# Designs tried in a protein design run: peptides against a protein of PDB entry 8OXM. Part 89

Target 1, 371 residues: chain A of PDB entry 8OXM
Amino acid sequence: FKAEFRLAGGVNLPKIIDCVGSDGKERRQLVKGRDDLRQDAVMQQVFQMCNTLLQRNTETRKRKLTICTYKVVPLSQRSGVLEWCTGTVPIGEFLVNNEDGAHKRYRPNDFSAFQCQKKMMEVQKKSFEEKYEVFMDVCQNFQPVFRYFCMEKFLDPAIWFEKRLAYTRSVATSSIVGYILGLGDRHVQNILINEQSAELVHIDLGVAFEQGKILPTPETVPFRLTRDIVDGMGITGVEGVFRRCCEKTMEVMRNSQETLLTIVEVLLYDPLFDWTMNPLKALYLQQRPEDETELHPTLNADDQECKRNLSDIDQSFNKVAERVLMRLQEKLKGVEEGTVLSVGGQVNLLIQQAIDPKNLSRLFPGWKAWV

## One batch from the design tools (peptide; aimed at target 1 H187 P216)

Design b2_p28_2_s3 (made by RFdiffusion4, then SolubleMPNN; from b2_p28_2, 16 letters changed)
Fold by OpenDDE base, seed 1:
Structure b2_p28_2_s3 (fold): chain B 371 residues (1-371), chain A 28 residues (1-28)
Amino acid sequence: as target 1 above (371 residues)
Amino acid sequence: KKFEELLKKKIKGILEEMFATTSAASLE
């Protein structure tokens, strides 16, 4: 281990440690403290299973549809070592870094990321109509720039085109797999982009099985498909390659219904895998930057085992698990709002829901739906 | 049936291995 560490930023101040292996290779490791990496590790295994399904199908294999995975070594319930995604950057860091973010570089006359955040926070408790109007004003004065990622990294036009295609395929695969697993919207810091492959890596998988819908500000989109995410696809946006890759991914997921239900059933009833949303986790995920200063009391979580009256909690848990399985079965049948849709119809509905400014305007402002 | 049972057993084994490593490393 090198004696030097870097902070990756964020509330938990994860430490990047450079380790020299016995092979003499330097490996970056992210040490997360105070975070249950078990959920991330489990979801990486689910992604590997989804990748196995995608590789077995000729249509998805030819398109190289994969969800990027990383190694997670859980060290404890509250600590673990992530193999740091070497050569990746958070899309939020590239787009909205305060000093050198792409929005500031390419759109210097637009609203700052801070101005956008402030405007949306001011209306957070307001009507849906007022949120929509302010969101549209923010969007008008904060134009997408994520097209410049591939243009900056890939100067050769043929390489640029291939990498933009790889990006678009990665977004499509992760969006549909993420929808099936109920990952919902993703914070811009929890989506990494590989600077060499242009593929996305999803980290911090603490919201799964549509638990984002039970947050204090419920999720209103099936996955993150914000204006910058779309802009990275280039001139075709969600049409053509993205739509076709979503459809082919959804076909594989729907045709793998029994396998996916079996996987999720085992996960939901595993006593070691806590996927449920608790109030503290919900507060943490939607904490206001202003509220971060006051909630530093040392909650000595006195491990007062509140004696779970085992019977009522187990019944409530089982009902939630059954509802998750039922909703997963509906998704895999193409049942949306009580209607059975074709793969194309279902994918179209999901895309429309994900890009709808009315849905985006209702998201938690901390997740920056205008980016 | 047999495939589901094998899949359930494989997933359980993966989870047990992941959580056994977590429990062992929490004791050090």
Scores: peptide ipSAE 0.071, ipTM 0.688, DockQ to the pose 0.025
OpenDDE base, seeds 2, 3, 4, 5: peptide ipSAE 0.035, 0.032, 0.026, 0.032; ipTM 0.678, 0.665, 0.612, 0.664

Design b2_p28_2_s4 (made by RFdiffusion4, then SolubleMPNN; from b2_p28_2, 13 letters changed)
Fold by OpenDDE base, seed 5:
Structure b2_p28_2_s4 (fold): chain B 371 residues (1-371), chain A 28 residues (1-28)
Amino acid sequence: as target 1 above (371 residues)
Amino acid sequence: KELEERLEKKIKGIYEGMFAETSAAAEE
């Protein structure tokens, strides 16, 4: 083990450590707390299942549509190590690092990441109209730069084009599968990019089954499709390759309805898989100091055994689980807002919802919807 | 069914692996 560690983004500030294997190769490892490790491990198995479904279909297999997965290795009752891909970086570190982020390098006259954050924090408790106006001002003065990721990493034009296509396919696959599973908390530190493949790696999978919609500031987008995410796709943006890859992914998910419902049913009723939103978890997710300032570990998880009467918990839990299954079934049937949509209609609605400045302006400021 | 059983067995194996390390560390 090296003596130095780096912080990854996420809830419990997971530590990135460099390890030398028995083969003499350096490997980066992510160290997480117990609860995050379990939630991530379960969701990685669901992603592996989705990848199996995508590989069985000829159209998605030809397009190499996959979600990047990582191996979870338990270390102890309280900690685990995630096998981390070497050359993976948080998109937030590349884009909005305070020292040398791509926005500062390529757009030095735009607002700083801190100025954007401050402006959105000042309107956090204001009307949706005031949030929208300030969000539009921030967006006007903070222009996308994520196109430069592929340009910096891939100097050969043919390789550059292929990697930009791999990125676009990775965004499409993870967005649609993430929507089906109801993944939330998709902030810029919870999404990594592989510097060699240009594929995305989603981490910190503790907000699932649309539990982001019951946060104090509800999540208003189905997935992250912000301006920088779109800028990384190049000149066609969400049109052409991205849309077609979303449609083909959605087609496979809808045609796999029975399998996905049974898998999620098993997970929802697994007593070891706590997917429900705890009020303390909700507060922690949306009270994060946005500055990487020293969060002293003063959250003593006091083992307040809330002796909630087991009987009232079970009935409330079952009703929430049933509602999650019903909503999953609706998504897999293409039911949106009480209307049955085609695959193309459903994907179009989801894209429009994800890019709508009104939806983006309503998100918690720590989600950084302007990035 | 076979994929579900394989997922259940993997999820159980992740939990049992995380919990078998929890039970073996409770017997020392």
Scores: peptide ipSAE 0.015, ipTM 0.398, DockQ to the pose 0.024
OpenDDE base, seeds 1, 2, 3, 4: peptide ipSAE 0.014, 0.012, 0.018, 0.009; ipTM 0.411, 0.411, 0.440, 0.362; seeds 2, 3, 4 fail the geometry check

Design b2_p28_3 (made by RFdiffusion4)
Pose (drawn by RFdiffusion4):
Structure b2_p28_3 (pose): chain A 334 residues (1-279, 317-371), chain P 28 residues (1-28)
Amino acid sequence: FKAEFRLAGGVNLPKIIDCVGSDGKERRQLVKGRDDLRQDAVMQQVFQMCNTLLQRNTETRKRKLTICTYKVVPLSQRSGVLEWCTGTVPIGEFLVNNEDGAHKRYRPNDFSAFQCQKKMMEVQKKSFEEKYEVFMDVCQNFQPVFRYFCMEKFLDPAIWFEKRLAYTRSVATSSIVGYILGLGDRHVQNILINEQSAELVHIDLGVAFEQGKILPTPETVPFRLTRDIVDGMGITGVEGVFRRCCEKTMEVMRNSQETLLTIVEVLLYDPLFDWTMNPFNKVAERVLMRLQEKLKGVEEGTVLSVGGQVNLLIQQAIDPKNLSRLFPGWKAWV
Amino acid sequence: EAEERNEEERKEKAEEEEEARLEEMEEE
């Protein structure tokens, strides 16, 4: 074990450690004290199940739809450990870096990230109209730059297109799974982009199962589909590879609702922390019902096809009205 | 009563988390 450890930041102060194994290769682990990783363990298990189901299905096997997973080992009710992701860089560190940010490097005339943060802080005390107007003004003077990422990393057109296609597929699959699982904490620091495979990885998974509505600032989108992600998917935008991949993933999930419910039914017997406190679990049953409704496409008794559900999700995600009400720290304009 | 208390504690924790993120934005 290495004698030194680093802090990853945050109120809970997670610890980062390095271990040297028998082969001598250093492996980085993140011990997360005062937090419950059982929910993250369930998230990783359902991620692996979805990846296996996508691999089994011939339609998705050809498209090579995969979900990037990292091992999470719970150690107690209030602690655990997880595998650190190597070879990945934060999206916000690449895009909105103060020193060498992509938006500053490419578009110096556009508004800086500090100006946008100041405007968002000044407008949180305003009404809906002023928030919508400021958001539209910010979007007018802040063009997406993320499309240049592979252009700056993959000079060969074949490798560049391969990485772009893998990025688009990974974004579609992750977005579909996150909507199904109700993942809401999807700001720039929770998504890591690989420098080689260019596949997005979700690392935080801190809150899910429709927890953003519980937060003071409700989460009005099911997944992150901001202007930067759409521009980085290519000229075609959401139409094309993203829509088809979303439809395929939704079809696979409709075909495997049984396995998904079997995986998620681990609750109601060993409830995790933050629940059933302050004295057949209530919230567990509620989230199971909500997941079942999402999977069957019933909601309030209405039937919805896979294509219609995908179109509705795209419309909700790209709607500026929903983006205006989001948390300023979520970086909806970014 | 138990549901109300739990919802109040969750709201307080959520408020504290959003305040900490706003402080980070001010620092940036």

Design b2_p28_3_s1 (made by RFdiffusion4, then SolubleMPNN; from b2_p28_3, 14 letters changed)
Fold by OpenDDE base, seed 2:
Structure b2_p28_3_s1 (fold): chain B 371 residues (1-371), chain A 28 residues (1-28)
Amino acid sequence: as target 1 above (371 residues)
Amino acid sequence: ESEKKLLEELKKKGEELLKEKLEEMEKE
């Protein structure tokens, strides 16, 4: 290990450590000290299985549909080493860095990222109507700029077009796979973009199986498809390439129903895979920036012995696991809101839900739905 | 012990089903 570490961007300030391997090769490692890296490790295995399914199908293989994966070495429930995604940046760092973010550079007269966050925090406890009105005001005064990522990084027009296509495909694949697995907490610091491939890398996979819906502020979107995410696709937005890639990904997932159900069943009953939402995790995910100072790191692992009666835990756990499996089966059958949809109908509904400003306005302000 | 054995059986079944599905998708 080198004596020096760098901070990666993000709320948790993950430490980037340069490691010299026994082979004499330098490898960058991301050390997260607060996240359950076992959850990330398990979800990376699921993503690898989904990628295998996508690579075996001729249509998804031709489209190069993959969810990006990284190597996780869990050391404990709260510590481990992530393979540092070399040449990646959090989309939030590119878009809404306080000093030189793309919004400030390209839209200097728009609201600052801080002003947007402040306005949404002021209405956090208000009605859905008041949240919607303020969200629309924020969106009007904070216009998308993520198109400039590919324009800055890829000066050759043919390369630029190819990378924009790679980005769009990566968003589509990760959105549908993420929806099937019920992946939550898709804030702008949990999504990295590769500066060479323009592909997304999803990190912090601790909110899965729709556990984001049981947060104090429930998640109201199936995946992140915010205005900047769409702007990165270019002039066609969600229409054409993105939609078709979502449909082809969903076709492979639906046609793999039995396999995916069996895999998820194994994971839900794995005693080493804590996928359940707990009150402390919920508080941590939706804490106010002002509350960050008093949460001493000494939440010892042992204080999770909240003396829940073992019998009530097991019965509640089994009922939640059964509901997760039932909901996964519904998704894989195309059952949405009690109606069986075609792949195109299901994908259309999910896109509409993800871009609906009413759904976006209801999200926790820390999710930054205006970005 | 019973839960661990069930998990190992489910894991094996999942790996078998994945293999079968992958072999089907190679023929298309």
Scores: peptide ipSAE 0.032, ipTM 0.446, DockQ to the pose 0.017
OpenDDE base, seeds 1, 3, 4, 5: peptide ipSAE 0.018, 0.007, 0.017, 0.020; ipTM 0.465, 0.420, 0.429, 0.451

Design b2_p28_3_s2 (made by RFdiffusion4, then SolubleMPNN; from b2_p28_3, 16 letters changed)
Fold by OpenDDE base, seed 2:
Structure b2_p28_3_s2 (fold): chain B 371 residues (1-371), chain A 28 residues (1-28)
Amino acid sequence: as target 1 above (371 residues)
Amino acid sequence: ESEKKLLEELKKRGEKLHEELLEEMKKE
């Protein structure tokens, strides 16, 4: 290990450590200090399985539809070494960095990222109508700029076009697979973009199987398809390449129903894979500035032997696991709100849900739905 | 047949990864 570390962007300030391997090669490692890296490891395996399904299908293979994966070495429940995705940046760092973010550079007269966050925090405890009005005001005064990522990184027009397509395909694949797996907590620091490939890398995979819906502020979107995410696709937005790639990904997922159910069933009953939402995790994910003062570091998560009768925990766990499997089966059958949809109908519904300002305005302000 | 073989391969890969995770956790 080198004595020097770099801070990665984000609330948790993950440490980037340069390691020299026994082979004499330098490897950058991300050390996360509080995330359950076992959850990330398990979800990377699921992504590899999904990639295998996508690679076997001719239509998804031709489109190079894949989820970017990274190597995880879990060291404990609270520590581990992630292979740092060298040449990636958090989309939040590119977009809303306080000093040199793309919004400030390209839209200097718009609201600052801090002003947007403040306005949304002020209405956090208000009605959905008040949240919607303030969200629309924020959106009007904070216009998307993510198109400039590919323009800054890829000066050759042919390369620029290819990379914009790679980005759009990556968003589509990760959105649909993320929806099937019920991935939550897709805030702008949990999504990295590769500066060479323009592909997305999803990190911090601890909110899965729709457990984001049981957060104190429930998640109201199936995936991140915010205005900047759409702006990165270019002038066609969600229409054309994105929609077609979503449909082809969904087709492969639906045709792989038995495989995906079997995989998820094994994971749900894996005693090493804590996918359940707990109150401390919920508080950590949706910390209010008011709540930062009282969380003394001495809450050993080991003393969360709240003596709930083991029988009541197991029965509650089994009921949640069964509900997750049932909901996964519904998704893979195209059952949405009790109606069986075609692949195109299901993908259309998911896109509409993800871009709906009413759904976006209801998200936790830390998710930054205006970005 | 191709799906069954994929299911068995995915199951074996899941089991192997679970064993590898358990073995890594036993070495720490």
Scores: peptide ipSAE 0.025, ipTM 0.499, DockQ to the pose 0.019
OpenDDE base, seeds 1, 3, 4, 5: peptide ipSAE 0.016, 0.016, 0.019, 0.009; ipTM 0.435, 0.345, 0.431, 0.418

Design b2_p28_3_s3 (made by RFdiffusion4, then SolubleMPNN; from b2_p28_3, 15 letters changed)
Fold by OpenDDE base, seed 4:
Structure b2_p28_3_s3 (fold): chain B 371 residues (1-371), chain A 28 residues (1-28)
Amino acid sequence: as target 1 above (371 residues)
Amino acid sequence: DSEEKLLEELRKKGEELEEELLEKMKKE
């Protein structure tokens, strides 16, 4: 280990440490404190299994459909070491997080990210109609710019085209697998883009198994497919490559139902997998403001009360596990709202749900659904 | 009953947390 470390920023002030391996290679590691990396580690294992399924299928293999994974070594419930995704940037950082964000650079006369957030917060307790109207005003005055990521990074037109396809495939694979695993909407800070491959890396996998739907402001989208996410695909948007990659991914997932159910069952009943992420922790992970250093110590008390009523918790745990497995089975059968859909029908429904401004307008403002 | 009660307690605490987050985000 080098004596120097860098802070990655964010609430938990994760430490980036450089390690020299016995092979003489320098490897950057992220040491997260205060986060339960066990869930990240488990979800990375699930992603590896999904990648194995995708690699076995000829159509998904030809398309190189994979979820980017990273190594996670959980040290405790509140600490661990993860492989830092070197050469990645949070999509939020590229888009909105600084004075040189792509929205400010390319759309200097649009609303600021802060103005958008403020407008959506003002209507958070209002009707769905009022939320929708304000969201449409925000969207009109905050136009997508994520197309410029690939344009800035890849100056050669042939490389640019290839990387835009890699991005589109990565979004498709992560969206469908994320839907199957119930990851829901992903905060723009928790989606990294690789500056060389244009592939996405999902981090902080705290919200899984549709826990986002039990939030006070429930998730209304199956995955993040906001305007900037779509803009990065280029002129075809969700059509063509994205849709086909979603369909081929969903086909593999549905054809692997028994395997996926068995995997998730093993994980849900793993006593090391504290997947009973309190909806509060899910809320906190999804809604984390960038700047809040002060974790109030109050989260320490609830962990102790939850340990005391073991018998009622075990029964509630089992019921939640059963519900998760049932919903996973429905998804893998193509059951949506009590109707069995084809792969194409299911993927179409999910895309429509994810891009619907009515659904996006209902999301918690902290998730920045206009980005 | 115990699950519904837990979900309701979690919902209430979640509403409190959302309100705190909203109030903090208004002060920025």
Scores: peptide ipSAE 0.052, ipTM 0.688, DockQ to the pose 0.446
OpenDDE base, seeds 1, 2, 3, 5: peptide ipSAE 0.026, 0.027, 0.035, 0.016; ipTM 0.405, 0.532, 0.523, 0.299

Design b2_p28_3_s4 (made by RFdiffusion4, then SolubleMPNN; from b2_p28_3, 17 letters changed)
Fold by OpenDDE base, seed 2:
Structure b2_p28_3_s4 (fold): chain B 371 residues (1-371), chain A 28 residues (1-28)
Amino acid sequence: as target 1 above (371 residues)
Amino acid sequence: MSEEKLLEELKKRGEELLKELYKKMEEE
């Protein structure tokens, strides 16, 4: 390892280290110091399996529908080495960097990212109506700019168009597969964009199987399809390429029901794969240092109260695992709210849920639903 | 390949990948 490290952006300040392999090749590694990288590693395998399904289907293969994966080497429950995706940037760093973010550059008269966050934090404990009104005011004074990512990176019009399509396909594939797997915590620092491919890389995969719905502030959207995410697709937005890629991805997922159920069942009962939400993890996810105004709960909440009787933990675990499998089966059958939907109907419902400002206004402020 | 053979191959590959992950975690 080289003695020098760089900080990656984001709250956890992951360290980028350069290492020389036994083959003499330099490799960049991301060292995360607080995340359970085993969850990321397992979810990367699930994504590789989903990619295998997508590559076998002619329609999804022709569209190059894939989820970007990265190599994970978990070293411990709290540490590991990630392959640093060289030439990726967090979408949050591009959009809402305090110094030179795209919102500040292209919309200097709009609210600052800090003003938007402050306004949403002030109403965090308020009614859904008050949250909605403030969210609409924030959205009116914070207009999307993510279209400029491809315009800045790809000066040739033909390349620009191709990369915008690659982005749109990546959003569609990751949104649908993420929905099927119940992937949560899709805040702007957990989604990287590749500066060469315009494809998304999803990181921090610790909130899966809809465990985001049991957070103190529950997740109300199936995936991130916020105004900037849509703006990056260009003038057609969610219509055309995005919708068709979602439908084709959903078709492959639904036609692979038995495969996906078997895979998820093996993972849910893997004793080394801690997918369950715990109170400490929930606290960590929704009391981020960026949101640290009041409550320093001393992290010295004794290990004692988490000693619920092993028997009650196992019974509660099995009931949650069964519920996850049942809900996955429903999704793969197109059952939404007790109704069987076509692929097009299901994808339409998910898009409507993801773009609904009422759902977006109810999210935790640290999710930055206005971005 | 039949859907069954694909399921078996995906299951086997999932189990092999999990075993390789766990083996790497034990060797590091």
Scores: peptide ipSAE 0.023, ipTM 0.523, DockQ to the pose 0.019
OpenDDE base, seeds 1, 3, 4, 5: peptide ipSAE 0.024, 0.016, 0.020, 0.020; ipTM 0.519, 0.417, 0.479, 0.502; seed 1 fails the geometry check

Design b2_p28_4 (made by RFdiffusion4)
Pose (drawn by RFdiffusion4):
Structure b2_p28_4 (pose): chain A 334 residues (1-279, 317-371), chain P 28 residues (1-28)
Amino acid sequence: FKAEFRLAGGVNLPKIIDCVGSDGKERRQLVKGRDDLRQDAVMQQVFQMCNTLLQRNTETRKRKLTICTYKVVPLSQRSGVLEWCTGTVPIGEFLVNNEDGAHKRYRPNDFSAFQCQKKMMEVQKKSFEEKYEVFMDVCQNFQPVFRYFCMEKFLDPAIWFEKRLAYTRSVATSSIVGYILGLGDRHVQNILINEQSAELVHIDLGVAFEQGKILPTPETVPFRLTRDIVDGMGITGVEGVFRRCCEKTMEVMRNSQETLLTIVEVLLYDPLFDWTMNPFNKVAERVLMRLQEKLKGVEEGTVLSVGGQVNLLIQQAIDPKNLSRLFPGWKAWV
Amino acid sequence: SEAEEEEEEALDERKEEGRERLEEEQAE
C-alpha cells in the first residue's frame, strides 16, 4: 500500500489510495467514508445486467451498445470503496476550464464561464421570466464547442468517426439507463470522457431514484442532453444514431423488465442508510412502483410506445423551459 | 480554483438541504 493519500474534495472528504499488486502495477481506489455505497453497488449491478442484456440481444450486439462500469465494494453501512477510473478527463475541465478551456480557446468573443456564473447567481433571486430571459441571452452568446473534441484528438477520419459513433451510442445508452433509474446529479464533474474510447462514464451516482425533486432546486430533465452533447454527437444532432439507439435500449428494457425488477428487488429486506430513520419499506416500495411504471410505460394509466417515449424524453431534455429552472451549478447552458 | 470550490460548496449545501427535507418527510 502506498504511504500517501490525496483528497478528492467535497464535504465528506473522500480518500484516494494507491495499491501495488503482485504484478507491480499501481491501482487507484477511492474509499468513501461517511457515505453509503450500497445504492452505488445496486447501480453497478443493474449497469452490468443492462450491458449483459444488450450483449445478448442480436439487435444491440451489432450496434455494440455497452455501459462503462467500475467495481464498487461496500464495506459497511456508512462506508465503502470503489474503483477509480483511469484514462478519463472531466467534461467541465475540458470545456469550461479557466486557464485552457475549449470555449475560451475557440470563442474568445463569447461570454466566459465566470460571467455566466455571475449572471446565474444574480438571477436566482429573480422570477421565472427573468430567469428564462437571462438563460436565452446566455445561450445566444455561448455556442457549443464540444464538437471539436474528437477533431482535436483523432486526426484520422476513420478513427474520428469511430470514436464519434461510440460516443453517441454510449451517450444514448447512458441517458436511457439514467432516465430509467432516475439519475439526476449529472453536472459536468460527474461525467468523465475517455481519452481513447471517447465513451462517457458516470462516476458519482450519489443521488438517483428521482431524488432531484427532493432537492430545493428540482431536476426538470431525465438526463443531460445539453447543447454541447448534442453538437458533439454530430450535425444530425439527436435525430439519427441517438434516437435509434434509445429506441433499441427501450425495447430491450421492455423485453427484460422481469430481469430488471429481479435485480432491483434487493430492497425491502436490507434497507440502506438515510431511509427508515426517525422512528415493505415505504420509499423503497414507492421507487419500485415508479421504476415499474417507467418500464411498462403506464405512468398514470397512459400507454406510450418506445418511439413516443423517446421523443417525449428528447423534448423534455432539450426544452429551454426545463433548463431554465435547473440548478445554476448544474451548468445547463454548458 | 476558487470558482470551482464555490460550485462544490453550493452543490454540497444543496445536497445537505435535500437530506434535511428527506428527514422531515420521514419524521412526518

Design b2_p28_4_s1 (made by RFdiffusion4, then SolubleMPNN; from b2_p28_4, 14 letters changed)
Fold by OpenDDE base, seed 1:
Structure b2_p28_4_s1 (fold): chain B 371 residues (1-371), chain A 28 residues (1-28)
Amino acid sequence: as target 1 above (371 residues)
Amino acid sequence: SELDEKLQKELDRLKEEGRERLRKMLEE
């Protein structure tokens, strides 16, 4: 292990450790200290299963629809080694880095990322109408720039075109699988982009099975499809390649209903897979930057008092697990708001929900829905 | 197919891991 660590961008400031292997190769490893890496490990297994489903289908295989996975070696409940995705950057780091972010470079006269966040935080407790108006003002003065990622990284026009397609396919696959698994909106620091493949890698999978809907500020989108995410697809945006890849992914998911239900059932009842949203996790995920100063590490609350009656926790847990399975079954049947939709109808509804400025304006400002 | 066998093996692994964890929780 080298003594040098770098902080990866992100909420949890994960430590990047450079390790020299026995083969003399330097391998970058991410050490997460506070996150349950078991959740990431389990979700990577689910993604591998989804990839297997996508590879057996001719249409999704021809389109090279896959979710990028990474190796997770959980060492404990609170520690593990991630094989760092070498040659990836958080999309948030590329877009809204304070020093050299793409918004600052390409749109120097727009609002700063900080100004946008401040404006949206000021209206966080206001009406939906006030949130929408301020979100629209922010959006007018913070124009998308993610198209420039592929233009900067891929100078050859043919390579640029292929990589933009790879990006679009990766967004489509991860969006639909993420919706099925209930990952919801993803913080811009929890979406990495591979600088060589233009494919996305989703990290920090601590919100699953629509548990984002029970946060203090509930999620209002099925997946992250913000203006910059769309801008990275180029001129066609959500139309054409993205929509068709979503439809083909959703078709495979719906046709794999029994398999997906069986996988999720096993995971929901796995006692080592804490997928439930607890108040502390909810507070942590939606903590204000101002509140970071007061959570001193003194909540060594001894693990002893949570021996509350296993029976009442089990009944509440079982009811939540059953509800998750029922909702998953609905999604896999195309049941949205009590109506059975075709694959195209369901995908269209999800895209419209994800890009709706009214839904985006209601998201937690810390998740930067304007990026 | 080889892919269906991989799918089944991965399902069986997840089921076995889940069962073993449930067993441990019932023994504690």
Scores: peptide ipSAE 0.018, ipTM 0.514, DockQ to the pose 0.021
OpenDDE base, seeds 2, 3, 4, 5: peptide ipSAE 0.016, 0.017, 0.000, 0.017; ipTM 0.489, 0.504, 0.278, 0.516; seed 4 fails the geometry check

